# Ledger of designs, part 43: peptides against a protein of PDB entry 7BDX

Target 1, 212 residues: chain A of PDB entry 7BDX
Amino acid sequence: EMGAAACTLLWGVSSSEEVVKAILGGDKALKFFSITGQTMESFVKSLDGDVQELDSDESQFVFALAGIVTNVAAIACGREFLVNSSRVLLDTILQLLGDLKPGQCTKLKVLMLMSLYNVSINLKGLKYISESPGFIPLLWWLLSDPDAEVCLHVLRLVQSVVLEPEVFSKSASEFRSSLPLQRILAMSKSRNPRLQTAAQELLEDLRTLEHN

## One batch from the design tools (peptide; aimed at target 1 A74 L111 I121)

Design b2_p16_8_s3 (made by RFdiffusion4, then SolubleMPNN; from b2_p16_8, 10 letters changed)
Fold by OpenDDE base, seed 3:
Structure b2_p16_8_s3 (fold): chain B 212 residues (1-212), chain C 212 residues (1-212), chain A 16 residues (1-16)
Amino acid sequence: as target 1 above (212 residues)
Amino acid sequence: as target 1 above (212 residues)
Amino acid sequence: SSIEENIKETERLGYE
């Protein structure tokens, strides 16, 4: 209970850039992000099947941790910190996204995907995550999720890869050969307007890359 | 571990007025401070004798909680919040200061006394704590502590009472009859310059009140 | 840094 309350307050205030700078300016940031990854991993490993207790203090604690990572990654110095000093956390997030089944831990997946998207704003972050073993298969695994919000944040991350020629060129053959085009085309017809737009934009970006 | 790390980061950033306003502006502040008191009480009750594991994650977590309360109480809106909405926490701090033996949990005592001093900056806060049952005996119990830093923060709180005529007048007879004058006189000769100064100033304030 | 931030909108999460 107390840990979840403290972490939730820390999440809320971490929406401020100055708070993120203050967090990272201390000697305790490294330890915090190290145990964050371990805590998230332990939580996912303890999940018995697909039933997530969304309202549990334990779940809210892990959501707050993922929210803090997202807010840190929203800032340039925070992205630099994560990519330089907390790579194990990024590796853990990628692993957990692979370990979770479609429809499992939807809210946690969204938060983790948002954090990876924020990391992908920096070319250093984008290179780091895109060079992760199995990254492209992971994107397609996540895009098979029935949840529209999960799929939205996957499409945004895919777009972030496609918009960077240096990153896209390294994986272009695997990307093109494995692209779930029919799934993306189906999403471009979604009733969810955000998902529809993201799928349409990605299809336009992909067409532009085929014509160049 | 993770809770202690999150709480320690929250403590660090709570030194900012804007962070305290952000904490208190949310719906989660009441719950946080409610469980803070319970957590501090549980920790003190679990202490087996006078040996405090200063380096334990559990101890550091409770220190961070006390630090957050202190930083919240440093700000006018934070003092108003504590006195209006978290009285149980203030009552818990007063109780724990009474339950702890001389020389036990020195660092926690200092943090709790600092929080009470900050609360005492407001006349509302000072009235609230000084009207607590056994407040004057508690001050003298705490002033019997062998630790100079504990005694310093007790003297500062005593000074805060003495400097407010409306508060002092209500308890003046009990205060004068029970005042450990010999102990304060001994502190005015301390090798600790902060303790020496605080004891000298308090003795001057008391003399001024006897001549008026 | 500033150019990358202008191209990609950052996600900031408050209290959920």
Scores: peptide ipSAE 0.062, ipTM 0.838, DockQ to the pose 0.105
OpenDDE base, seeds 1, 2, 4, 5: peptide ipSAE 0.040, 0.039, 0.048, 0.038; ipTM 0.839, 0.835, 0.836, 0.839; seed 2 fails the geometry check

Design b2_p16_8_s4 (made by RFdiffusion4, then SolubleMPNN; from b2_p16_8, 9 letters changed)
Fold by OpenDDE base, seed 5:
Formats: structure tokens, sequence, C-alpha cells
Structure b2_p16_8_s4 (fold): chain B 212 residues (1-212), chain C 212 residues (1-212), chain A 16 residues (1-16)
């Protein structure tokens, strides 16, 4: 309980750039993000056994950790820190997104995808995650999720890859050959307006790349 | 481990007034400080059994909690919040200071005394803690501690009472009859310059009150 | 900005 409450407060205040700078300016940041990755990994590995109630203190704790990572990644110095000093955490997030089944831990997936999207704002971050082994198959695995918010954040991350020629050119052949076009087209007809718009924009960006 | 790391980061950033306002502006503050009191109480109750290594994650966690309370109490809105909405936490701190033996958990005592001193900056806070049953005996119990920092923070809290006529008048008879004058005089000769100064100032304040 | 929206969405997900 108490750890989750403290972590949740830290999540809330980490929306401030000054708080992110204060977290990173301390000697504790490296250790904190190392333990964060390990804790998130341990949680996901435990899910196959006990139906951890979504409302458990453990779930809330891990959600708050993912939220902190997301808010740190929203700041330029935070992105640089993660990409330079906490690559293991990024590798862990990518791994955990692959280990989770469709419909499993939706809220955690959303937060992890948001963190990766925020990292992708930096070209160095985008290069790092896109060069991860199995990154393209992972995107399509995640796009099979029944949850509209998961799919939305996958589409946003895909768009970040597509909009960066230096990154997209390295994976363009694999991307084109494996693209779940019918799935994206179905999302462009979603009743969820955010998902619909994101799918439409991505389809337009993809068309532009085929005509060039 | 992870809970202690998160709480330690929250402690560090809570030195900012803006972070304290952010903590208190959320709907989670009441629950957080309620659990804080319970967690600190559980820790102190567990000390009589296992020699919890001073460097344990649990000790660091509780120290960080006490540090957060101290930093919140350093801010005007934080003092008002504690005195209005988290009185149980203040009662818990007073109780735990009584339950700890001389020389036991020195670092925790210092942080708890600092929090009470910060609360005492507000007249409403000073009234509340000074009207606690056994408050005067508690001060003298704490002043028997072999640790110079514990004694320093006790003297500072005593001075806060002495400097407020409305508070001091209510306890003046008990205060005068039980005052460990020889102990305070010994502290005024301490090699610790901070303790020496605090004891000298308090002795001067007490002399001024006897001549009026 | 997209960053500000992500912060807001993170807060909403954390406080609900």
Amino acid sequence: as target 1 above (212 residues)
Amino acid sequence: as target 1 above (212 residues)
Amino acid sequence: SDIEENIRLTEELGYE
C-alpha cells in the first residue's frame, strides 16, 4: 500500500519539468530506473499465475512507475537520460509489450506505449527502439489488441517511425511486407474518433511514401 | 526496494514548495498521509524484535516518509493541511517519539522532531501539539537522549512553546515544575556549537519569562 | 503539444 501511494504521488508531480530535472539531477536516478525495469518485469512475469486484481496495490504501483517513465520521457533531458543511461529499461518495456497477451494489462500497455512514443520524439531514441530485434513484429502484435487505446498508441508509434526517413528506410522492406493494412483500414472506420483519425493519418502518410 | 526508492525521490523533490502544493492539490494527499502514519507506527512497533539494520530498505522508506512530512510542514499550506486534515499523523508522531528509547532510531527522531517544529511555526499547530496529553513529559524524555541532534531539535521545539505566551501560559506551571534545568545548562556547555547556542538562547528566554 | 497531451493523459490514467 504505502509504496504504491508514494509512487502515485511521484507520478503526479513528475508531470512538472522541474520535478523531472530534480529527479535526474540527483544521484538516485540511475538506481531508481534500474529497479523500475526489474519491478515491471517481475510484475508481468507474475501475471500468468494469480489473477492479480487490476485494482491491486501492485498493479497501481507498476502503473505509477510506467507513468513516471512516461512523464520523464516527455521532457528533453528525460529522453536523453533514458536513451543514454537507462537503455535496459527501454529494452524491458519492449520485452514486456511482447510478453503481454492481447487484452491483458491494457492500462500498463498504454503507459508503456506512451513512454516509447515520448522517447521516439528524440531521433536517438527512435533509432534505438526501432533497431530493437523484433520491433516490427512487436508493433503488429500490439496492433492486434482488442483495446482501442492500445491500438491508438501503437499507431502513434508507427507514425513516428514512418515520419523519420532515416529510420523508416532501414526497415522499409520488412515494414511493407508485414504491414497489417486491413487492420489499419478497419481502424480508420472505428467509432472511436481518436483511433479513426490516427489510422487515417497513418494511411495518408503511407500513401505519400509509396508515391515517392 | 522499489517503494523505498520512489519514496526517497519524492522526499528529495518535496523540498520544493510547488511540489508540496502539487501533492496537496490532489485527491490522494489524505490517503497518503493516513498510510504514512500507519507505516511509521508499524515500523516502530517492529523494532523491539528484529534488529532492523539501520540501512534496511524499510528504515530508508520510513526516513523518507518522515522527510516528506517535514518538507510539507515547512510550507504554510502544508502546515495548514496537517493541522486541519491529518491530525492523526501528528498524534502518531508524538506517540512514536514517546515509544522510542533514548539512542534508538536517532535519524527518525530528528526528522519527526523537525516536522513538529515546522508545524509549531503555525500558532494553530503549536496549540494542537502542546495540548497533546503528556507533551511536557515527552519533551523531557526526548531531552534525555544521548544524541546531540535529537536534543537540539527538542530545544528548538521547547523554544517555540516558550516564545508563544498564549501557549506557554497554559502549561507554565507544569513546565516550571518539571524543567530539566541542569540538563539544559549542561547542553549550554556542549562542544556542539549548534546545541550550545540553542541551549543558551532557551536559558535567556526562560530568564526573561521569570523576570516578567 | 503532443507532449502536453501525453502528460495530461498520463495524469488522467493515474488519477482515475
Scores: peptide ipSAE 0.024, ipTM 0.813, DockQ to the pose 0.288
OpenDDE base, seeds 1, 2, 3, 4: peptide ipSAE 0.023, 0.021, 0.022, 0.021; ipTM 0.813, 0.813, 0.815, 0.812

## One batch from the design tools (peptide; aimed at target 1 A74, target 1 (a further copy) A76)

Design b2_p17_1 (made by RFdiffusion4)
Pose (drawn by RFdiffusion4):
Structure b2_p17_1 (pose): chain A 212 residues (1-212), chain B 210 residues (1-210), chain P 17 residues (1-17)
Amino acid sequence: as target 1 above (212 residues)
Amino acid sequence: EMGAAACTLLWGVSSSEEVVKAILGGDKALKFFSITGQTMESFVKSLDGDVQELDSDESQFVFALAGIVTNVAAIACGREFLVNSSRVLLDTILQLLGDLKPGQCTKLKVLMLMSLYNVSINLKGLKYISESPGFIPLLWWLLSDPDAEVCLHVLRLVQSVVLEPEVFSKSASEFRSSLPLQRILAMSKSRNPRLQTAAQELLEDLRTLE
Amino acid sequence: SAEQKELNAQIRVEARE
């Protein structure tokens, strides 16, 4: 209970750039981010499906962990630190997104997809994520999630890699062969404006790159 | 005069999340949200045989109080704090909406309805408001108000209550059937565009979940 | 970035409940 309370407080204060700089400056953050991935992996493996039932100081604990990772990656030196020091944590995030079934732990997936988008803002972070093993199959599969907030964060991540045609050019062929053009087109007609324009903007960029 | 000027200044700065977080600790020593409800209750009681005066120092004091409550509830930890600590203030707001006759204190009713909408964004806040005494009769009463802005914010609150699970097993199935569908339909053909669109949106949501 | 912070905060509040 005490462990989760401290992680929740750290999640709250980690929204500040001044606090994020202080976390990376203290010589204990490397251990914190290594054991964070282990705790997130342990939490996901412990779930035999079901849902989560807002596990008392268990789900709140991992949510605080993913929330901290997201708030750290939201700061320039935070996403820089993560791609240099905590590349194993990025591997764990990408692995846990594929390991989590659609509709299972939706809030954890959005926090994790938010952190991947933030890390992709760093040039090396974009290279590391896009060059990870089944990255493209992971993207089109996360789009098969019924939750609209998960689909929105997948489209935002896809738009981020698509916005760097140099990195996008390495993962060619499968971007044209396997992309769920029909699902992205359906998302460009959603009554939710943020999801609708995200898919509309991604479609504009996808059609423009195939011709230009 | 001085009290209202300081409250208006606080309403201006309360649009910041940093300021809202700073306000939530101050409620301990000086019961800011406890005495806010008393001041709002005292103001409406003082309008015995009369309606609003406006441009007054007293009118802008309570407007600033309701505006601050709304700006606090607009921040996630603000609406979380209100539903945990300031449930009496939420009771007062819901009570004063029913106590205010139609056409009386229109700007105060709109600001109060905006704060309830914001608190409803929080899961416990939604339960607390929808399970409050006389809540459905209050929605009907507020929709009988001639002012379009008040009707708009009632429909926005009703839309917030209609969306999300709320057990969904006839707990929300009866809430939808008990609404003034005729008045919502009349407001769907309204000459006020903002009101017409809110009733139209709510009607789509009522039909979607039927 | 602000939007993410808001969503993150929302999820934090729900987790605390």

Design b2_p17_1_s1 (made by RFdiffusion4, then SolubleMPNN; from b2_p17_1, 9 letters changed)
Fold by OpenDDE base, seed 5:
Structure b2_p17_1_s1 (fold): chain B 212 residues (1-212), chain C 212 residues (1-212), chain A 17 residues (1-17)
Amino acid sequence: as target 1 above (212 residues)
Amino acid sequence: as target 1 above (212 residues)
Amino acid sequence: MREDRELVDEIGVEAKE
């Protein structure tokens, strides 16, 4: 309980850029994010079957960890730190997103996807995650999730790839051949306006790329 | 391990006034400090005999908690919060200082004493802690500790009481009748210059009060 | 009253595997 409470506070204050700088400026950052990855992995491995989000201290703790990573990745120096010095954490996040089943740990998925999206803001981060083995299949796997929020954040990440020519060119063949176009089209008709808009924008981006 | 790491980061960043304000401005502060007191109490209760400071995640976690409380108490709004809304935590700290044996958990004692000293900076805080049952005996109990740092912070707290007429007047009789003068005199001859100075200053303050 | 407030830096945490 106490760990979760402390971590939740840290998550809350990490929304400040100055706090992120303070975290990273200390000598504890590397170890913290290393343990973070391990902790998140241990949590996911502890899940049996199609477990819904537990109202437990452990789940809340892991949510807070994912939130902290997201907030760190929202800051330029945080992205630089993560991609240079905490690649294992990023690899772990990608792995865990693949390990989770559709509908499983929805909130955690969203946070992890948000963190990856933030990392993707800089080219170095985007390159790193997109060159991860199985990245494209992972995107489509995640897009099969019934949760609109998960799908939304997947679409946002896909869009980041599509909009970066240097990255997209490397995966374009695989991307085009495996694109779940019908699924994205279905999302463009969603009642969720955010999902609807994201899907529509992506479809427009894809159409533009087909004509070039 | 992860909890300790997170709490340590929170401790580090809580040295910033803005972070303290952020912590207290959230809806989690009350619950956090409530759990903090319980956690610290549980730790102390778990100690068997004259246990030295454990190089354990649990001890490090509790140190970080005590550090956070200290840093919060260093800020005016933090003191106001603690004395108005987290009195149980202050009571717990006072209790735990009494429960610990001489030489036991020295680092924790120091941090707890530092937190109380910070709370004593405002009159409301000083009044509250000084009116705690057994406060004067507690001071002398703590002054029997062989550790110079513990004794130093006790002397500083004693000085805060002595220098506040409104507070001192209420306890003056008990204070004078039970004052371990010989112990304080011995400290004024310590090789530790900080302890030496603190003891000398207190002795001077006491002499001034005897002539008025 | 004294206004000599005390801030405390973090202690080292030994992170174990």
Scores: peptide ipSAE 0.020, ipTM 0.795, DockQ to the pose 0.124
OpenDDE base, seeds 1, 2, 3, 4: peptide ipSAE 0.018, 0.020, 0.018, 0.020; ipTM 0.805, 0.803, 0.806, 0.809; seeds 2, 3 fail the geometry check

Design b2_p17_1_s2 (made by RFdiffusion4, then SolubleMPNN; from b2_p17_1, 9 letters changed)
Fold by OpenDDE base, seed 2:
Structure b2_p17_1_s2 (fold): chain B 212 residues (1-212), chain C 212 residues (1-212), chain A 17 residues (1-17)
Amino acid sequence: as target 1 above (212 residues)
Amino acid sequence: as target 1 above (212 residues)
Amino acid sequence: MEEDRKLVEEIGVEARE
């Protein structure tokens, strides 16, 4: 219980750039993010099925950790730190996103996807993530999730790849050959306006790339 | 391990007034400080003797919690919050200081004493602490500690009482009757310059009060 | 990419079942 409370407070205050800089400016950051990845992995491995006790102290603790990673990645020095010094954490996040089933740990998936999206703001981060083994299959696996928020954040991450020619060109063949176009078209008709907009924008970006 | 790391980071960033305000401005503060007191109490109760594994994750976690309380009490709104909304925590800190033997959990004692000292900056906090049952005996119990840093922080807390006539007058009889003058005189001759100075200043303050 | 597109996750108990 106390761990979840402390970590939740740390998550809340990490929304400040100054706090993130303070976290990273200390000598504890490297160890903290290393243990963070291990803790998140341990949590996912402990899941005996599709049912998650979302309100459990353990779940709240892991959500707070994922939230901290997201907020660190929201600022330039945080992204630089993660991509340079905490690549194992990024690899862990990608792996865990692959290990989770559709509908499993939706909140954690969203937080992890948000962190990856923030990392993708930097070309260096985008290159690292997109060059990860199985990245394109992972995107489509995640896009099969019944949760609209998961799908939304996948589409945003896909858009980050599509909008960067240097990255997209490397994966263009695989991307085009495996693109779940019917799924994205279905999302463009979603009743969720955020999902609808994201799917429409991605479809427009893809059309633009086909004509160039 | 992860709890200690997260709590240590929270402690570090809580040195900022803005972060303390952010912690207190949320709806989680009350619950956090309630659980903090319980966690600190549980730790002290789990001590099977005088030996403390100071480097243990559990110890580091509790030190970070005590550090957070200290940093919250370092600012005006934090003191106001503790004295108004978290009195149980203050009572717990006083109780734990009484439960610990001389030489036991020195680091924790120092942190707890620092938090009480910070609370004593406000007349409201000083009144609350000084009116606590057994407060004067507790001061002398703590002053029997072989650790110079513990004794230093006790002397500072005693000085806060002595310098406030409205508070001191209420306890003056008990204070004078139980004052470990020989111990304070010995401290005024300490090789530790901070302890020496604090003891000398307190002796001067006491002499001034005897002539008034 | 535009840095203004960043996502900050605040403490929100959003029901994400």
Scores: peptide ipSAE 0.051, ipTM 0.801, DockQ to the pose 0.126
OpenDDE base, seeds 1, 3, 4, 5: peptide ipSAE 0.036, 0.051, 0.037, 0.042; ipTM 0.819, 0.803, 0.819, 0.803

Design b2_p17_1_s3 (made by RFdiffusion4, then SolubleMPNN; from b2_p17_1, 8 letters changed)
Fold by OpenDDE base, seed 5:
Structure b2_p17_1_s3 (fold): chain B 212 residues (1-212), chain C 212 residues (1-212), chain A 17 residues (1-17)
Amino acid sequence: as target 1 above (212 residues)
Amino acid sequence: as target 1 above (212 residues)
Amino acid sequence: MKEDRELVDEIGVEARE
């Protein structure tokens, strides 16, 4: 309980850029993010079935950890730190997103996807995650999730790849051959306006790339 | 391990006034400080003997908690919060300082004493802690500690009482009758210059009060 | 690329489609 409470407070205050700088400016950052990856992995490995108790201390703790990573990745120096010094954490997040089943740990998936999206703002970060083995299959796996928020954040990450020519060119063949176009088209008709818009924008971006 | 790491980061960043304000401005503060007291109490109750492993995750976690409380108490709004809304935590700290033996958990004692000293900057805080049952005996119990840092912070707290007429008047009789004058005189001859100075200043303050 | 950073203090789960 106490760990979850402390981590939740740290999550809340990590929304501040100055707090992120303070975290990273200390000698504890590397160790913290190393243990973070291990802790998140242990949590996912401990899951029995698709139902997660959202109110458990363990889940709240892991949510806070994922939130901290997201907030760190929201800051330029945080992205630099993650991509330069905490690649194992990024690899872990990618792995865990692949390990989770559709509908499983939806809240955690969203946070992890948000963190990856933030990392993708940096070209170095985008290159790193997109060059990870199985990245394209992972995107489509995640897009099969019934949760609109998961799908939304997947689409945002896909868009980050599509909008970066240097990255997209390396994966374009695989991307085009495996693109779940019908799924994305279905999302463009969603009642969720955020998902609908994201899917529509991506479809427009893809059409533009077909004509060039 | 992860809880200790998160709490250590929170401790580090809590040295910022803005972070303290952020912690207290959230809806999690009350719960956090409530659990903090319970956690510290559980730790002290779990101690077997006088030797504490300083490198244990549990001890590091509790040190970080005590550090956070100290940093919160260093800020005006933090003192207000603690004295108005977290009195149980203050009571717990006082209790735990009484439960610990001389030489036991020295690092934790120092942090707890520092937190009480910070609280004592506020007259309301000083009144609250000084009116706690057994406060004067507790001061003398703590002054029997062989550790110079513990004794230093006790002397600082004693000085806060002595320098506040409204508070001192209420306890003056008990204070004078039980004052370990010889112990304080011995400290005024310490090789530790901080302890030496603190003891000398307190002796001067006490002499001034005897002539008025 | 859009540089829209995500900050989170707390996140809920939306209803599934």
Scores: peptide ipSAE 0.025, ipTM 0.797, DockQ to the pose 0.094
OpenDDE base, seeds 1, 2, 3, 4: peptide ipSAE 0.027, 0.027, 0.025, 0.019; ipTM 0.797, 0.800, 0.799, 0.802; seeds 1, 2, 3, 4 fail the geometry check

Design b2_p17_1_s4 (made by RFdiffusion4, then SolubleMPNN; from b2_p17_1, 9 letters changed)
Fold by OpenDDE base, seed 2:
Parts: structure tokens; sequence; C-alpha cells
Structure b2_p17_1_s4 (fold): chain B 212 residues (1-212), chain C 212 residues (1-212), chain A 17 residues (1-17)
């Protein structure tokens, strides 16, 4: 319980750029993010067993960890740190997103996707993520999720790839051949206005790239 | 391990006044400090059993918690919060300082004493602490510690009491009757310059009060 | 000026008792 409370407070204060800089300015950041990945992995592996109550202290703890990663990645120096010094954590997040089934741990998926999106704001981060083995199949696996928020954040990440010519050109063939167009079209008609807009914008971006 | 790492980072960033304000501005502060006291108590109670390795993750976690309390108490709004909303935590700190034997958990004692000293900067805080049952006997119990740093922080807390006429007048009789003068005189001859100075200053303050 | 596309998760989820 206390660990979850402390981690939750750390998550809350990490919304500040100055706090992120303070976290990263110490010699403890590397160890912290190394253990973070391990802890998140242990949690996801434990889900295959007994019905972990999603509302447990353990779940809250892992959500807070994912929130911290997201907030760190929201800052330029945080993105640089993650891409340079915590690649294992990024690999872990990608792996865990693949390990989770559709509808499983929706909140954690959203937080992890938000972190990846923030990392993707940086060209180096986007390159690293997009060059990860199975990245394109992973996007479509995640887009099969029944949750609108998961799908929204997948679409946002896809858009980051599409809007970067250098990255998109490397995977354009695989991307075009596997694009779940019918699913994206269905999302463009969603009653969820955020999902609808994101799907429409992505479709427009894709059309623009086909004509150029 | 992860809990200790997260709490340690929270401790580090709590050195900022803005972070303290952020911690206290949320609705989570009350719960956090409530659980903090309970966690510290559980740790101290566990020491009567197996030799808890002082370098354990658990010890580091509790040290970080005590450090957070100290840093919160260093800020005016933090002192106000602790005295108004977290009195149970202050009571717990006083209790734990009494439960610990001389030489036991020196680092934790120092951190807890630092927190009490910071609280004592506020008249309301000083009144609350000094009016706690057994406060004067507790000071002398703590002053019997072989550790110079523990003794230093006890002397500083005693000095805060002595320098506040309204507080000192209420306990002056008990204070004078139980004052470990020989111990304080011995400290005034310490090879530790900080302890030496603190003891000398306290003796001077006491002499001034006897002549007035 | 790249629009600040960053996502900040401001509110940590409360630890349930």
Amino acid sequence: as target 1 above (212 residues)
Amino acid sequence: as target 1 above (212 residues)
Amino acid sequence: MEEDRRLVEEIGVEARE
C-alpha cells in the first residue's frame, strides 16, 4: 500500500518539467527505470494466473510507474534520456503491449501507448520504436482492441509514423500491405468524437502520401 | 525494491518548495501521511525480531519516508499541514523515538528529530510537540544516545523550547528538575564542533533564563 | 513551431485501500 501511495505521488509531481529534470539529474534514474521495466513485466506475467483484481495496490503501483514514464517522455530531456539510457524499458513496453490480449489491462495499455507516443515526438525515439522487431504487426494487434481509448492512442502513434517521411519510407511496403483499412474506416464512423477525428485525420494523411 | 526506489526519488524532489506544495495541494496527502506513520511504526516494531539489515530496501524506504516528512516540515505550508491535518504522524514520530533504544536506528532517529525540529519552528507546532505526554522525559531519553548526531538534534529541539517563553514557562519546573546538566556539560566539551557549539549555546540560553 | 503534442498524465490514479 505505501509503495503505491508513494509512487502515485511521484507520478503526480512528475507532471512538472522541473521535477522530471530533478529525477533525471540524479544518479538514481537509471536504476529506477531499470527496475520499473522489470516490475511492469512481473505484473503482466502475473495476470496469466489468478484474477489479479485490477483495483489492487499492485495495479495502482504499475499504473503510476507507467504514468511516470509518460510524464518523463513528455519532456525533451526525458525523451533523450529514455532513448539513450533506458532502451530496455522501451523494449519492455513494446513487449508487454504484445503480451496483453485485447481488452486485457486497458488502462495500462493506454498509459504505455501514451509513453510511446511521447517518445515518438523525438525523431530518434520514433526511429527506435519503429525499427523494433514486429512493430507494425504490434500496431495492428493493438488496434484490434475493443477499447476506444486504446485504439485512439494506437492511431496517434501510427500518425506519428506516417507524418515522418524518413521513418515511413522504410516501412511503407509492410505498412501498406498490412494496413487494417476496414478497421480504421469503421473508427472514422465512431460515436467517440476523439476516435472519429483521429481515424479521419489518419485516413487523410494516408491519402496525401499515396498521391505524393 | 521498486517501492524504495520510488520513495527515494520522491524524497529527493521534495527538497523543492514547489514539489511540497504540489504534494499537499492534492487530495492524496492525508492518506499518504497516514500510511507513512503506520509504515514507520511497522518497521520499528519489526526491529525487535530478526536482525533487520539496516541496509535493506525496507530501511531505505522508511528513511525516505522520514526524509519526505522533514522536507515537508521545512516549508511553512508543510508545517501548517502537519500540525493541522497529520497530528497522528507527529504523535507516531514521538512514540517511535521513545520506542527506539540508544544506538538503535540512529539514521531514522536523526531524520525524525530533524522533522520535529522543523515543526518546532512554528509556534503552533512547538506547542503541540511540547504538550505531548512524556515530551521532557523523551528528550532526556534521546539525549542518552551515544551518537553525536542524535544528541545534536535533541539539543537543537531543546533550544527551540527554551527560546520560546510561552512554551518554556509551562514546563520550566519539570525541565529544571530533570535537566541532565552533567550530560550537556560533557557535550559542551565534545570533539565534535557542532555538538560542542550546540551544547554551549543551550547552556548560555539556560543561564540567561535563570537570571531573568 | 511544432505544436506541443505531448501527453501529460497529470492525475495519478488513487491507490485504493
Scores: peptide ipSAE 0.081, ipTM 0.809, DockQ to the pose 0.179
OpenDDE base, seeds 1, 3, 4, 5: peptide ipSAE 0.023, 0.025, 0.033, 0.040; ipTM 0.816, 0.818, 0.810, 0.810; seeds 1, 3, 4, 5 fail the geometry check

Design b2_p17_2 (made by RFdiffusion4)
Pose (drawn by RFdiffusion4):
Structure b2_p17_2 (pose): chain A 212 residues (1-212), chain B 210 residues (1-210), chain P 17 residues (1-17)
Amino acid sequence: as target 1 above (212 residues)
Amino acid sequence: EMGAAACTLLWGVSSSEEVVKAILGGDKALKFFSITGQTMESFVKSLDGDVQELDSDESQFVFALAGIVTNVAAIACGREFLVNSSRVLLDTILQLLGDLKPGQCTKLKVLMLMSLYNVSINLKGLKYISESPGFIPLLWWLLSDPDAEVCLHVLRLVQSVVLEPEVFSKSASEFRSSLPLQRILAMSKSRNPRLQTAAQELLEDLRTLE
Amino acid sequence: KPGLLSSELEKPGLLSS
């Protein structure tokens, strides 16, 4: 209970750039981010499906962990630190997104997809994520999630890699062969404006790159 | 005059999340949200045989109080704090909406309805408001107000209550059937565009979940 | 470029302004 309370407080203060700089400056953050991935992996493996039932100081603990990772990656030196020091944590995040079934731990998936988007803002972070093993199959599969907030953060991540045609050119062929053009087109007609324009903007960029 | 000027200044700066977080600790030593409800209750009681005066130092004081409550509830930890600590203030807001006759204190009713919408974004806040005494009769009463802006914010709150699970097993199935569907339909053909669209949106949501 | 914050996951409320 005490461990989760401290992680929740750290999640709250980690929204500040001054606090994020202080976390990376203290010579204990490397250990914190290594054991963070182990705790997130342990939490996901411990779930035999079901849902989560807002596990008392268990789900709040991993949510605080993913929340901290997201708030750190939101700061320039935070996403820089993560791609240099905590590449194993990025591997764990990408692995746990594929390991989590659609509709299972939706809040955890959004927090994780938000952190991958943030890390992709760093040039090396974009290279590391896009070159990870089943990255493209993971993207089109996360789009098969019924939750609209998960689909929105998948489209935002796809738009981020698509916005760097150099990195996008390495992962050619499968981007044209396997992309769920029908699902992205359905998302361009959603009554939710943020999801609708995200899919509309991604479709504009996808059609423009195939011709230009 | 001095009290209202300081409250208006606080209403201006309360649009910042950093300021809202700073306000939530101050409620301990000076019961800011406890005495806010008393001041708002005292103001409405003082309008015995009369309606609003406006441009007054007293009118802008309670507008600033309701505006501050709204701006606090607009921040996630603000609406979280209100539903945990300031449930009495939420009671006062819901009470004063019913106590205010139609056409009386229109600006105050709109600001109050905005704060209830914001608190309803929090899961416990939604339960607390929807399970409050006389809540459905209050929605009907507020929709009988001639002012379009008040009707708009009532429909916005009703839409917030209609969306999300609320157990869904006839707990929310009866809430939808008990609404003034005729008045919502009349407001769907309204000449005020903002009101017309809110009633239209709400009607779509009522039909979607039927 | 600023990143997204986990707090943005929560729905923002209406401002009285």

